# Peptides against a protein of PDB entry 4ASU, part 49

Target 1, 270 residues: chain A of PDB entry 4ASU
Amino acid sequence: ATLKDITRRLKSIKNIQKITKSMKMVAAAKYARAERELKPARVYGVGSLALYEKADIKTPEDKKKHLIIGVSSDRGLCGAIHSSVAKQMKSEAANLAAAGKEVKIIGVGDKIRSILHRTHSDQFLVTFKEVGRRPPTFGDASVIALELLNSGYEFDEGSIIFNRFRSVISYKTEEKPIFSLDTISSAESMSIYDDIDADVLRNYQEYSLANIIYYSLKESTTSEQSARMTAMDNASKNASEMIDKLTLTFNRTRQAVITKELIEIISGAA
Target 2, 83 residues: chain B of PDB entry 4ASU
Amino acid sequence: FTFASPTQVFFNSANVRQVDVPTQTGAFGILAAHVPTLQVLRPGLVVVHAEDGTTSKYFVSSGSVTVNADSSVQLLAEEAVTL

## One batch from the design tools (peptide; made by RFdiffusion4, then SolubleMPNN)

Design b1_p11_4_s2 (from b1_p11_4, 7 letters changed)
Fold by OpenDDE base, seed 3:
Structure b1_p11_4_s2 (fold): chain B 270 residues (1-270), chain C 83 residues (1-83), chain A 11 residues (1-11)
Amino acid sequence: as target 1 above (270 residues)
Amino acid sequence: as target 2 above (83 residues)
Amino acid sequence: LSTSGEIVLAK
């Protein structure tokens, strides 16, 4: 490579490093906010799931319609955040298909669709876009819940797949159950709940769905920002190492050029 | 007893004497060992009676309340404020 | 069934 080529590459990598450092700082700020907002959201979301756990809601095996909601975002450069969710979605879809279930998919965030488009395009009901620019709100979750309920797909059971935040350096892709109104209302374990009006139960289920989606969005966002911060840090370090290597190469090449020029001058071949 | 909004936690697995909640079917008091039920909140006043006799008041918007067989209660409001 | 639709969340 010529000195000019090396210089150009150095400049490019330095610029990339500046960008990655900036992105790291932005991700760090968003992470700090997301983590603070996740604390109450987790209590809220886990509270919403308490019924399903305590009542041991189960879907009869003869029911065949299954919905998978994958939760991520539109934004890249966050390590394995999207691929992890997509991988688990694929695995779950394959397992359900092998069990003779019909599977439909909702993607929260464009990245899920991008990853699964080739293999699962026909299974997608809807993809929600413009996810990840701002912190998710309960309103966003409500929109997703409403769309699901109005999709016309009469699922029997479902799963929401998202990255649960563990720490700044760790997340885990998890699955939480989603149950249809019919599944909840028909569950034997629900018989102990006194005089539940059908309209009340419907409204309750709508809130529950929105609550769970909201929780998943908050977990996902926190995980994503943390992962992005880590990814940008790694990218910055890699860029630094490359800059050092290229700088060394530049210096060596420069000396070689100088030596060559001197030899040419001395030999009169110039 | 758990009482939370998406943005704030008021009670987390706390023991309380009684919780008065505004529901779409009517306001009711949740006592110890209340029968399991599911209700939807209407905008109104939530009153939490602690075991020590302290009473706290909250205004809530929409949401849900769950009373489970194990006497656990989840009060989940979309919005809630201390009064 | 609206399949493969895209919905933009609130701006």
Scores: peptide ipSAE 0.223, ipTM 0.925, DockQ to the pose 0.119
Fold by OpenDDE base, seed 5:
Parts: C-alpha cells; structure tokens; sequence
Structure b1_p11_4_s2 (fold): chain B 270 residues (1-270), chain C 83 residues (1-83), chain A 11 residues (1-11)
C-alpha cells in the first residue's frame, strides 16, 4: 500500500471513530433516561402481570390460536438486541406450530419485520414502525394494545417477547403471557374473584395489555440503549486499534520509501 | 399494597390498613382479607390509610385495581398525583 | 384479517 492509501484509510477510520464516539455519548444519555424511567415502569408492569401469576390462568389445550408480539425498535447498531428477540420468536413459533397451534405475529419495531420477512411474512398481522426515535410512552403502548384488540384476530393466548434489562452489560430475552378476554373470563381460577362484570373485565384487560406492552417497551428500550452504548464503545476501541496498526504501517512504509530513495541516489539510477 | 403509575411509584409491596378507591361501580374500601376482586378506576380520590394512622390522598385519572386471594393489592393508575 | 399492515406510532 502506498503512503497515500494508508493515509486515506487512517482518515476514514478516524472519522468512523468520531462517529462511534458521538453515538456512544448519545446512547449513554438515552440509556440514563431509559433506566430512570424503567424503575416505575417495572413496578407498574410487574403489577399487571401479578394477576396472571396468582390466578394461575391457563389456556385450554384445545385452543389453537396463538399470538406472538415481538418487541424491539427501528434502529440498528445495538448488537444482538433485535436478533435475540427474533430468534426467540422463531423458536416459539416453531414450538407452537409443532404443537398444532396457529401462530400470528405482531412486530413492534421495523427490525423484527426486516429479520423475519422472508421466513414468516405470512404470519405477520401488523408491524409498528417509528419505534426508538423517542422514548416509548404509555400512549404508544395503548395504541398497540388497541390495535391488537381491534385486529380481529381472535387469539386464545399470546406471548410478548422482549429484552429485559439486567445491567449495563446484560439483558435477557424473556417471554410473558398475554391472555384473551375469553381465556381470562373462562378461567376456573377467576371464580374466586367476586362478581366481575363483563364490561369491567374487558376494560381491565385493555389496561392490563397496555400496561404489559408499556413495560416491555421500557425494558426493551433500556436494553437497547445499553447495548448500543456497548456496541459503540467496542467499535471505537476497534477503530483505535486499527489506527494504531495503520500508523505503524505508515511509519514503516515511510522509512522504506526513504531507504529506497537513498539507494537510488547512491546507485546513480537517478 | 402496590400503587403506581407508569411514571411514578407511590407504594411498593407496602403494608397498609385500608385503601379507598374510586371505581366505576362505586368507591369501596379495601381492608385486610378483602375478597378478591378486579375493578376499573374512575377519576377520583384514592385514600391510603397507613398502619401508623397516617392518611395519604391521591387523585387518579383511570386504571385498574386488583385484590388477590393472598391479600395483595395492585392499584395501577394511568395518571396519579399526590394531593 | 389485514396481514402485513404497517402502523406508524409517531404522529
């Protein structure tokens, strides 16, 4: 490689490093906010899930319609965040299909659709886009919940798959159950709950769904921003290492050029 | 007793004496060993009576309340403010 | 059933 080529590469990598450092800082700021907002969201979401755990709501085996909601975003450069969710979705879909269940998919964030388009396109009901530019709100979750409830797909049971935030360096893809109104109302365990009107239960379920979706969005966002911060840090470090290597190569090449010129002068070939 | 909005936690697994909640079917008091129930909140006042005798008041917009068989309560409001 | 619909969250 000529000195000019090395210099051009160095400049390019330095520019990449600047970009990745900038993106790291942006991700760090978003992460800090997301983590703060996750604290109450987790209490809120876990509170909504408590009923399902305590009431031991089960879907009858004869019920065949299953919904998978994958939660991610539209934005890349965050490591395995999207692929992890997609992988879990694929696994769950395959398991359910093997059990003779009908599976439909909702993607929250365009990346889910992008990853699963080729293999699962026919199973998608809807994809929600413009996720990840701004922090998700309860309003966003409500929109998703309402769309699901109004989709006309009469699922019996569903699964919401998202990345749960553990720490700055760790997330885990998890699955939480979603139950239809009919499943909840028909559950034997619900008999202990006193005189619940159908209208009340419907409204309750709408809130429950919105709450769980909101929770999943907050977990996902926090995980994503943390992962992006880490990815950008790694990219910046890799760029730094490449800069160091190329700088050494540049110096060696420069010395070789000088030596060659000296030899040419001494040999009289000039 | 857990009382939270999407953005704020007021109580997290706390022991309280009584919680008064505004529901669509009417306001009711949740005491120890209350029968399990599911209700939807209407806009109104939540009153929390602590074991020490202190009373806290909150305004909620909407949401849900769950009383479980194990006497745990989840009050989840879309919006809530301390009064 | 509208399969493969897209919804934009941010208005």
Amino acid sequence: as target 1 above (270 residues)
Amino acid sequence: as target 2 above (83 residues)
Amino acid sequence: LSTSGEIVLAK
Scores: peptide ipSAE 0.227, ipTM 0.928, DockQ to the pose 0.119
Fold by OpenDDE base, seed 2:
Structure b1_p11_4_s2 (fold): chain B 270 residues (1-270), chain C 83 residues (1-83), chain A 11 residues (1-11)
Amino acid sequence: as target 1 above (270 residues)
Amino acid sequence: as target 2 above (83 residues)
Amino acid sequence: LSTSGEIVLAK
């Protein structure tokens, strides 16, 4: 490689490093906010899931309609955030199909559709876009919940798949159950609860769905921002190492050129 | 007893004496060993009676309340403010 | 059932 080529490459990598450093800082700021907002959201969401865990709600085996909600975003450069959710969705869909279930899919974030559309296009009901530009709100979760309830798909049970935040360097793709009103109302384990009005139960379930979706969005956002911060940090470090290597190569090549020129002068004077 | 909104936690697995909640079917008090039930909130006052005798008041907009067989309670409001 | 629809969350 010529000195010119090396210089051009150095300039390019330095520019990339500048961009990745800037993106790291932006991701760090968003992560800090997301983590702060996740704390109450987790209490809220876990509280909403408590009924299903304590009552051990189960769907009868004869029920065949299953909904999968995958939660991610539209934004890239965050490592395996999207692919991990998509992988879990594929696995769950395959397992459910093997069990003779009908599976439909909702994607939260355009990346889910981008990954799964070719292989699972027939199962997609709807994709929600413009996810990840701003922090998710309860209003956003309510819109998603409402759309699901109004979709006309009469699912028996479902799975919401998202990345749960563990630490700044770790997330785990998890699945939480969602149940239809009919499944909850018909569950034997619900018999211990006092006489519950049907309208009350319907409203309760609507809130429950919105609550779980909101929780999932907050977990996903925090995981995404932390992963992006880590990815940008790694990219910046890798760029730094490459700059060091290329700088050494540049210096060696420069010396070689000088040596060659000296030899030519000596040989030509002869 | 857990009481939270999407943006704020007021109580997290706390022991309380009594919680008064405004529900669509009417206001009721949740005491120790209350029977399991599910309700939805209407706009109104939540009153939390602590074991030490202190009382806290909150205004809630909407949401849900769950009383489980294990005496755990989840009060989840869409919006809530301390009074 | 309309399949493959798109909804924008943020206006």
Scores: peptide ipSAE 0.230, ipTM 0.925, DockQ to the pose 0.106; fails the geometry check
Fold by OpenDDE base, seed 1:
Structure b1_p11_4_s2 (fold): chain B 270 residues (1-270), chain C 83 residues (1-83), chain A 11 residues (1-11)
Amino acid sequence: as target 1 above (270 residues)
Amino acid sequence: as target 2 above (83 residues)
Amino acid sequence: LSTSGEIVLAK
């Protein structure tokens, strides 16, 4: 490679490194905020799921309609965040199909749709876009919940799939159940609860759905920002190593050129 | 007893004497060994009576309250503020 | 009901 070629490549990699460093800092700031906001969100979300766990809500086997909600974002450069969710969605969809269930999909974030469009396009009900530019709010979760409830799709049971945050270097893709109003109302375990008005139960379910979606968004956001920070750090380190290697090559090549020129001068060949 | 909003936790698995909640069907007090129930919150006053006799007041917007058979209570408000 | 729609969350 000529000195010119090496210089051009060095310039390009240095620019990439600047971008990745900047993105790392942005991701770090967003991560710090997300982690703080995740603490109450976990208590809130886990609290909402407590009924379903304690009441041991089960869907009858004869029920066939299943909804999968995949939670991610629109934003890339965050490692395996999107592919992990998509992989679990595919696995769940395949398992449900093998069990004779009808499966429909909701994607939270455009990346889920991008990954699953070719193989699962017919199963998508709706995709929510503009996810990940700002921290998710309860309002966002409520919009998603409302849209689901108003979609006209009468699911019996659902699964919400998202990345749960463990640490700055670790997340785990998890699944939580979503139950329809009919499933909750018909559950034998619900008989122990005092005379629950149908309207109350409907409203309760709406909140429960919004709550779990909100929780999933907060877990997803924290996981994503941490993964992005790590990815950008790795990219920056890789760029740094490449810069060092190319700089050494540049210096060696430069010395070789100088030596060649000196030899040509001494030999009278130039 | 767990009392939280999406952004703030007021009580996390705490033991309390009584919680007064505003529901759409009316205000009621949750005591120890209250029968299991599900309710939806209306805007109003939540009063938490601690075991030590202290009382805390909160204003909530909307949300849900769950009383389980194991005497666990989840009060989940969309918005809540300490009064 | 198979219409794959897109919804934009409020900015």
Scores: peptide ipSAE 0.211, ipTM 0.918, DockQ to the pose 0.113

Design b1_p11_4_s3 (from b1_p11_4, 9 letters changed)
Fold by OpenDDE base, seed 5:
Structure b1_p11_4_s3 (fold): chain B 270 residues (1-270), chain C 83 residues (1-83), chain A 11 residues (1-11)
Amino acid sequence: as target 1 above (270 residues)
Amino acid sequence: as target 2 above (83 residues)
Amino acid sequence: LRKEGRITLAK
């Protein structure tokens, strides 16, 4: 490579390093906020899921309609965050199909649709965008919940798939159940609950769905920001190493050029 | 007893004597061994009576309340403020 | 529930 080529590459990598460092700092700030906001959100979300665990709500095997909600975002450069969710969605969809279930998919964040469009386009009910630019709010979750409930798709059971935050260096893709109003109302285990008005139960379900979605968004956001921070740090370190290597190459090449020029002068070939 | 909003936790798996909640069908008190039920919150006053006799008041906008057979309670408000 | 979020449907 010529000195000019090496210089151009060095300049390019240095610019990339600046960008990745900047993105790391932004991700770090967002992560810190997300982690703080996740604490109450987790209590809130886990609280909403408590009914399903305690009541042991199960969907009858003869029910055929299943909904998968994948939770991610619109933004890339965060490692395997999106692909992890998509992978589990694919696996779940395949398993359900093999069991003779009808499967429909909702993508929260356009990256889900981007990954699954070719293979699962016909199964998508809706995709939500404008996810990830700002911290998710309960209002955002409510929009998603209401759209689902108003979609006209009468699912029996569903799964919400998202990345649960473990630590700054670890997340796990998880699945939580979602149930239709009919499934909840018809569950044998619900018989111990006092006479619940149908309208009350419907409203309760709306909140339950919004709560779970909100929780999943908060877990996903925290996981995403931590993963992005790590990815940008790794990118910055890799760039630094490459800069060092190229700098050494530049110095060696420069000396070689000088030596060649001196030889040409001495030989009269200048 | 768990009482939380999306942004704030007031009680997390705490033991309390009684919780008064404003529901869409009417206000009621949740005591020990209350019958399991699901309710939706209306805007109103939540009163938590702690075992030590302390009473705390909160205003909630909306949400849900779950009373389980194991006496666990989840009060999940969309918005809540301490009074 | 209120539709007060900024999340939108992807077209």
Scores: peptide ipSAE 0.334, ipTM 0.952, DockQ to the pose 0.803
Fold by OpenDDE base, seed 3:
Structure b1_p11_4_s3 (fold): chain B 270 residues (1-270), chain C 83 residues (1-83), chain A 11 residues (1-11)
Amino acid sequence: as target 1 above (270 residues)
Amino acid sequence: as target 2 above (83 residues)
Amino acid sequence: LRKEGRITLAK
């Protein structure tokens, strides 16, 4: 490589390093906020899921329609955040299909669609975009919930798949159940609950869905920001190492060029 | 008793004497061993009566309340503020 | 539920 080539590459890598460092700082700030906001969101979301656990809601085996909601974002450069969700979605879809279930997919965040479009395009009901630029709000979750409820797709059971935050260096892709109104209303375990008006139950389920989606978004966001921070840190370190290596190469090459030029001058070859 | 909004937790697995909630079907008080039920919140006042006799008031917008067979209660409001 | 979000739908 010529000195010019090395210099150009050095400049490029240095610029990348600057970008990755900046992105790391941005991700760190977003992570700190996300983690703070996740604390109440987790209580809220887990609280919403408590019914399903306590009531031991079971979907009859004869029910065939299954919905998978994959939760991620539109934003890249966050390690395996999107691929982890997509992997579990694919696994779940395959298992359900093997069991003779009809599977439909909702993608929250464009990256889900980007990963699964070729293999699962026909199974997608809808994809939600504009996810990840700002912290998710309950309003965002409500939009998703309402769209699902108004989609006309009558699922029997569903799964919401998202990355649960563990620590700054760890997340786990998890699944939580989503139940249709019909499934809840027909569940034998629900008989212990006092006479519930059908409209009340419908509204309750709307909130429940929104709550769970909101929770998943908060978990996903926190996981994503932490992963991005780590990814950008790694990228910055890798860039630094490459800069060091190229700098050494540059210095050696420079000396070689100088030596060559001197020889040419002395020999009269130039 | 758990009482939370998406952004704030007021009670987390706390023991309380009574919780008064505004629901779409009417306001009711949740006491110990209340029958299991599901309700949707209407905008209104939530009153929490602590075991020590302290009473706290909150305004909620909408949401849900769940009373389970194990006497656990989840009050989940879309928005809630302390009064 | 309120539609207060800025999330957009794409089929």
Scores: peptide ipSAE 0.325, ipTM 0.949, DockQ to the pose 0.838
Fold by OpenDDE base, seed 1:
Structure b1_p11_4_s3 (fold): chain B 270 residues (1-270), chain C 83 residues (1-83), chain A 11 residues (1-11)
Amino acid sequence: as target 1 above (270 residues)
Amino acid sequence: as target 2 above (83 residues)
Amino acid sequence: LRKEGRITLAK
């Protein structure tokens, strides 16, 4: 490679490093905010899930319709965030299909659709976009919940799959159950909740759905920003190493060129 | 007793004496060992009576309240403010 | 449920 080629490559990598460093800082800022906002959201979301855990709501095996909601975002450069969710969605869909269940999918964020479109296009009910630019709000979750409720798809049970935040360096893809109104109303364990008005239960369930979606979005966002920060840090380090290697190559090549020129001068060959 | 909105936690697994909630069917008080119930909140006042006798008032927009068999209570409001 | 959100449907 000529000195010119090496110099050009060095400039390119240095520019990439600047971009990745900037992105790291942006991700770090977003992560810090997301983590702060996750604290109340987790209490809120876990509180909403408490009924399903304590009531031990079970779906009869003869029920056939299952909904999978995958939660991620539209934005890349965040390591395995999207692929992890997609992998679990695929696994769940395959298991359900093997059990003779009808599976429909909702993707929250364009990346889910991008990964699963080729293999699962026919199973998608809807995909939501404009996820990840701004922190998710309860309004966003409500939009998703309302769309599901208005879709006309009468699922028996469902799963919401998202990345739960553990630490700045760790997340875990998890699944939480979603139950239809019919499943909840027919659950034997609900008998202890006497005199629940049908309208009340419906409203409760709708609100609960929005709560769970909101919680999943907050967990996902925090996980994503932390992963992006790590990914950008790794990219910056890799760029730095490459710069060092190329700089050494440049110096060696420069010395060789100088030596060659000196020899040509001394030999009288130029 | 847990009382939270999407953005703020007011109580997290706290022990309280009584919680008065505004529901669509009417306001009712949740006492110790209240029977399991599910209700939807209407806009109104939540009053929390702490064991120490302190009373706190909140305005909520909407939400839900759950009393479980284990006597745990989850009060979830879309929006809530201390009054 | 509030219907206001920034999330949109991608067909």
Scores: peptide ipSAE 0.280, ipTM 0.946, DockQ to the pose 0.860
Fold by OpenDDE base, seed 2:
Parts: sequence; structure tokens; C-alpha cells
Structure b1_p11_4_s3 (fold): chain B 270 residues (1-270), chain C 83 residues (1-83), chain A 11 residues (1-11)
Amino acid sequence: as target 1 above (270 residues)
Amino acid sequence: as target 2 above (83 residues)
Amino acid sequence: LRKEGRITLAK
């Protein structure tokens, strides 16, 4: 490679490093906010899920309609955040299909649609976009919940799949259950909650759906920003190493050129 | 007893003596070993009576309350403020 | 449930 080629490559990598460093800082700021907002959201969301865990709500085997909600975002450059959710969705869909269930999918974030459109296009009910630019709000979760409720799809059981935040360096793709009003009302374990008005239960479940979606969005956002921060840090480190290597190559090449020129001068003076 | 909104936690797995909640069917007092129930909140006042005798008041906009068989209680409000 | 949100349907 000529000195000019190496110089051009060095300049390009240095520019990439500047971009990745800037993106890291932006991701770090968003992560810090997301983590702060996740703390109450987790208590809130786990509280909403407590009924399902304690009552051990089961869906009868004869029920066939299953909804999968995949939670991600529109934005890339965050490692395996989107692919992990999509992979889990595919696995769950395949398992449910093998069990003779009808599967429909809701994608939260454009990346889910992009990954699954070719293989699962017929199973999509709806996809949501404009996810990830701003922190998710309870209003956002309510919009998703309302759209599901108004879709006319009468599922028996559902799964919401999202990345749960563990630490700055770790997230886990998890699944939480979503139950229809009919499923929860008919569950044997709910018999201890006698004299619950049907309208009360409906309102309760609608609110619970929004709560779980909100929780999943907050977990997903925190995981995503953390993963992006890590990805940009790794990219910056890789760029730094490449700059060091190319700088050494440049110096060696420069010395070789000088030596060659000296030899030519000495040989031509003969 | 857990009491939270999407943005704020007021109680997290705390032991309380009594919680008064505004439900759509009327005011409801939750005592120790209350029977399991599910209710939806109307806009109104929540009153938490701690074991030490302290009383805290909150305004809630809407939400839900769950009393489980294990005596755990989840009070979830869309919006809540300390009064 | 409030309908106020920034998340939109992807047509």
C-alpha cells in the first residue's frame, strides 16, 4: 500500500472513531436516564404481573389462539438487542405451531418487522414505529394496548417478549404471559376472587395489559441503551487498535521509501 | 404492601396496618388477612396506616388494587401524589 | 386508557 493509501485509511478510521465516541456519550446519557426511570417502572410492572404468578393462571389446552408481542425499537447499532428478541419470537412461534396453536404477532419497533417480515408476514397483526427516539411513556404503552384491544383479534393467551435489563454489560431476553379476559375469568385459581364484577375485571385486565407493556418498554429501552453504549465503546477500542497498527505500517513504509530513494540516488550517481 | 405509579414508588413490599382505597364501587379498607379481591380505582384519596401509627395520604387518578391469598397487596396507580 | 402517545402504527 502507498503512503497515500495508508493516510487515507487512517483518516477514515479516525473519523469513525470520533463518531463512535460521540455515539457512546449519547448512549451513556440515555442509559443513565433509562436506568433511573426503570427503577419505579420495574416495581410497577412486577406488581402488575404478581397476580398471574400467585394465582398460577393456566390456559386450557383446547384454546388455540396465541398472541406474541415482540418489544424492541427502530434504532440499530445496539448489538444483538433486536436479533435476540426476534430469535425468541421465532422459537416461540414454532413451538406454538407445533402444538397446533394459531399464532399472531405484534411488533413493537420497526426492527422486528424488518427481521421477521419475510418469514412471518402473514402472522403480523400490526407493527408500531417511532420507538426508541424518546423514552417510552405510559401513554405509549396505552396506545399499544388499545390497538390490541381494538384489533378484534380474540386471543386466548399471549406472550410478551423483551430484553430485561440486568446490568450495564448484561440483558436477558424474557417472556411474560398475557391473558385474555376470558382466560382469566374462567381460571379455576381465580375462584378465590369471588364476587368480582365483570366490568371491574375487564377494566382491570385492560389496565394490566398497559402496565405490562409499559414495563417491557422500559426494560427494553434500558437494555438497548446499555448495549449501544457497550457496542460503541467496543467499536472505539477496535478503531484505536487499527489506528495503532496502521500508524506502525505507515512508519515502516515511509522508512522503506526513504531507503529506496537513497539507493536510487547512490546507484544513479555511478 | 406495594404502592407505585409508573414513575414513582411509595411502598415496596412494606408491612402496613391498613390501606383505604377509593374504588369504583366505593371506599374500601384493606386490613391484615383480607380476603382476596380485585378492584379498579376511581380518582380519590388513598390512606395508608402504618404499623407505627403514622398515616399517609395520597391522591390517585386511577388504577387497580389486588389483594392476594398470601395477604400481599399491590396498589397500582396511573398517577399518584403525596398529599 | 389514555390515547396520548407518540408511538404510531406502521402502515
Scores: peptide ipSAE 0.284, ipTM 0.950, DockQ to the pose 0.855; fails the geometry check

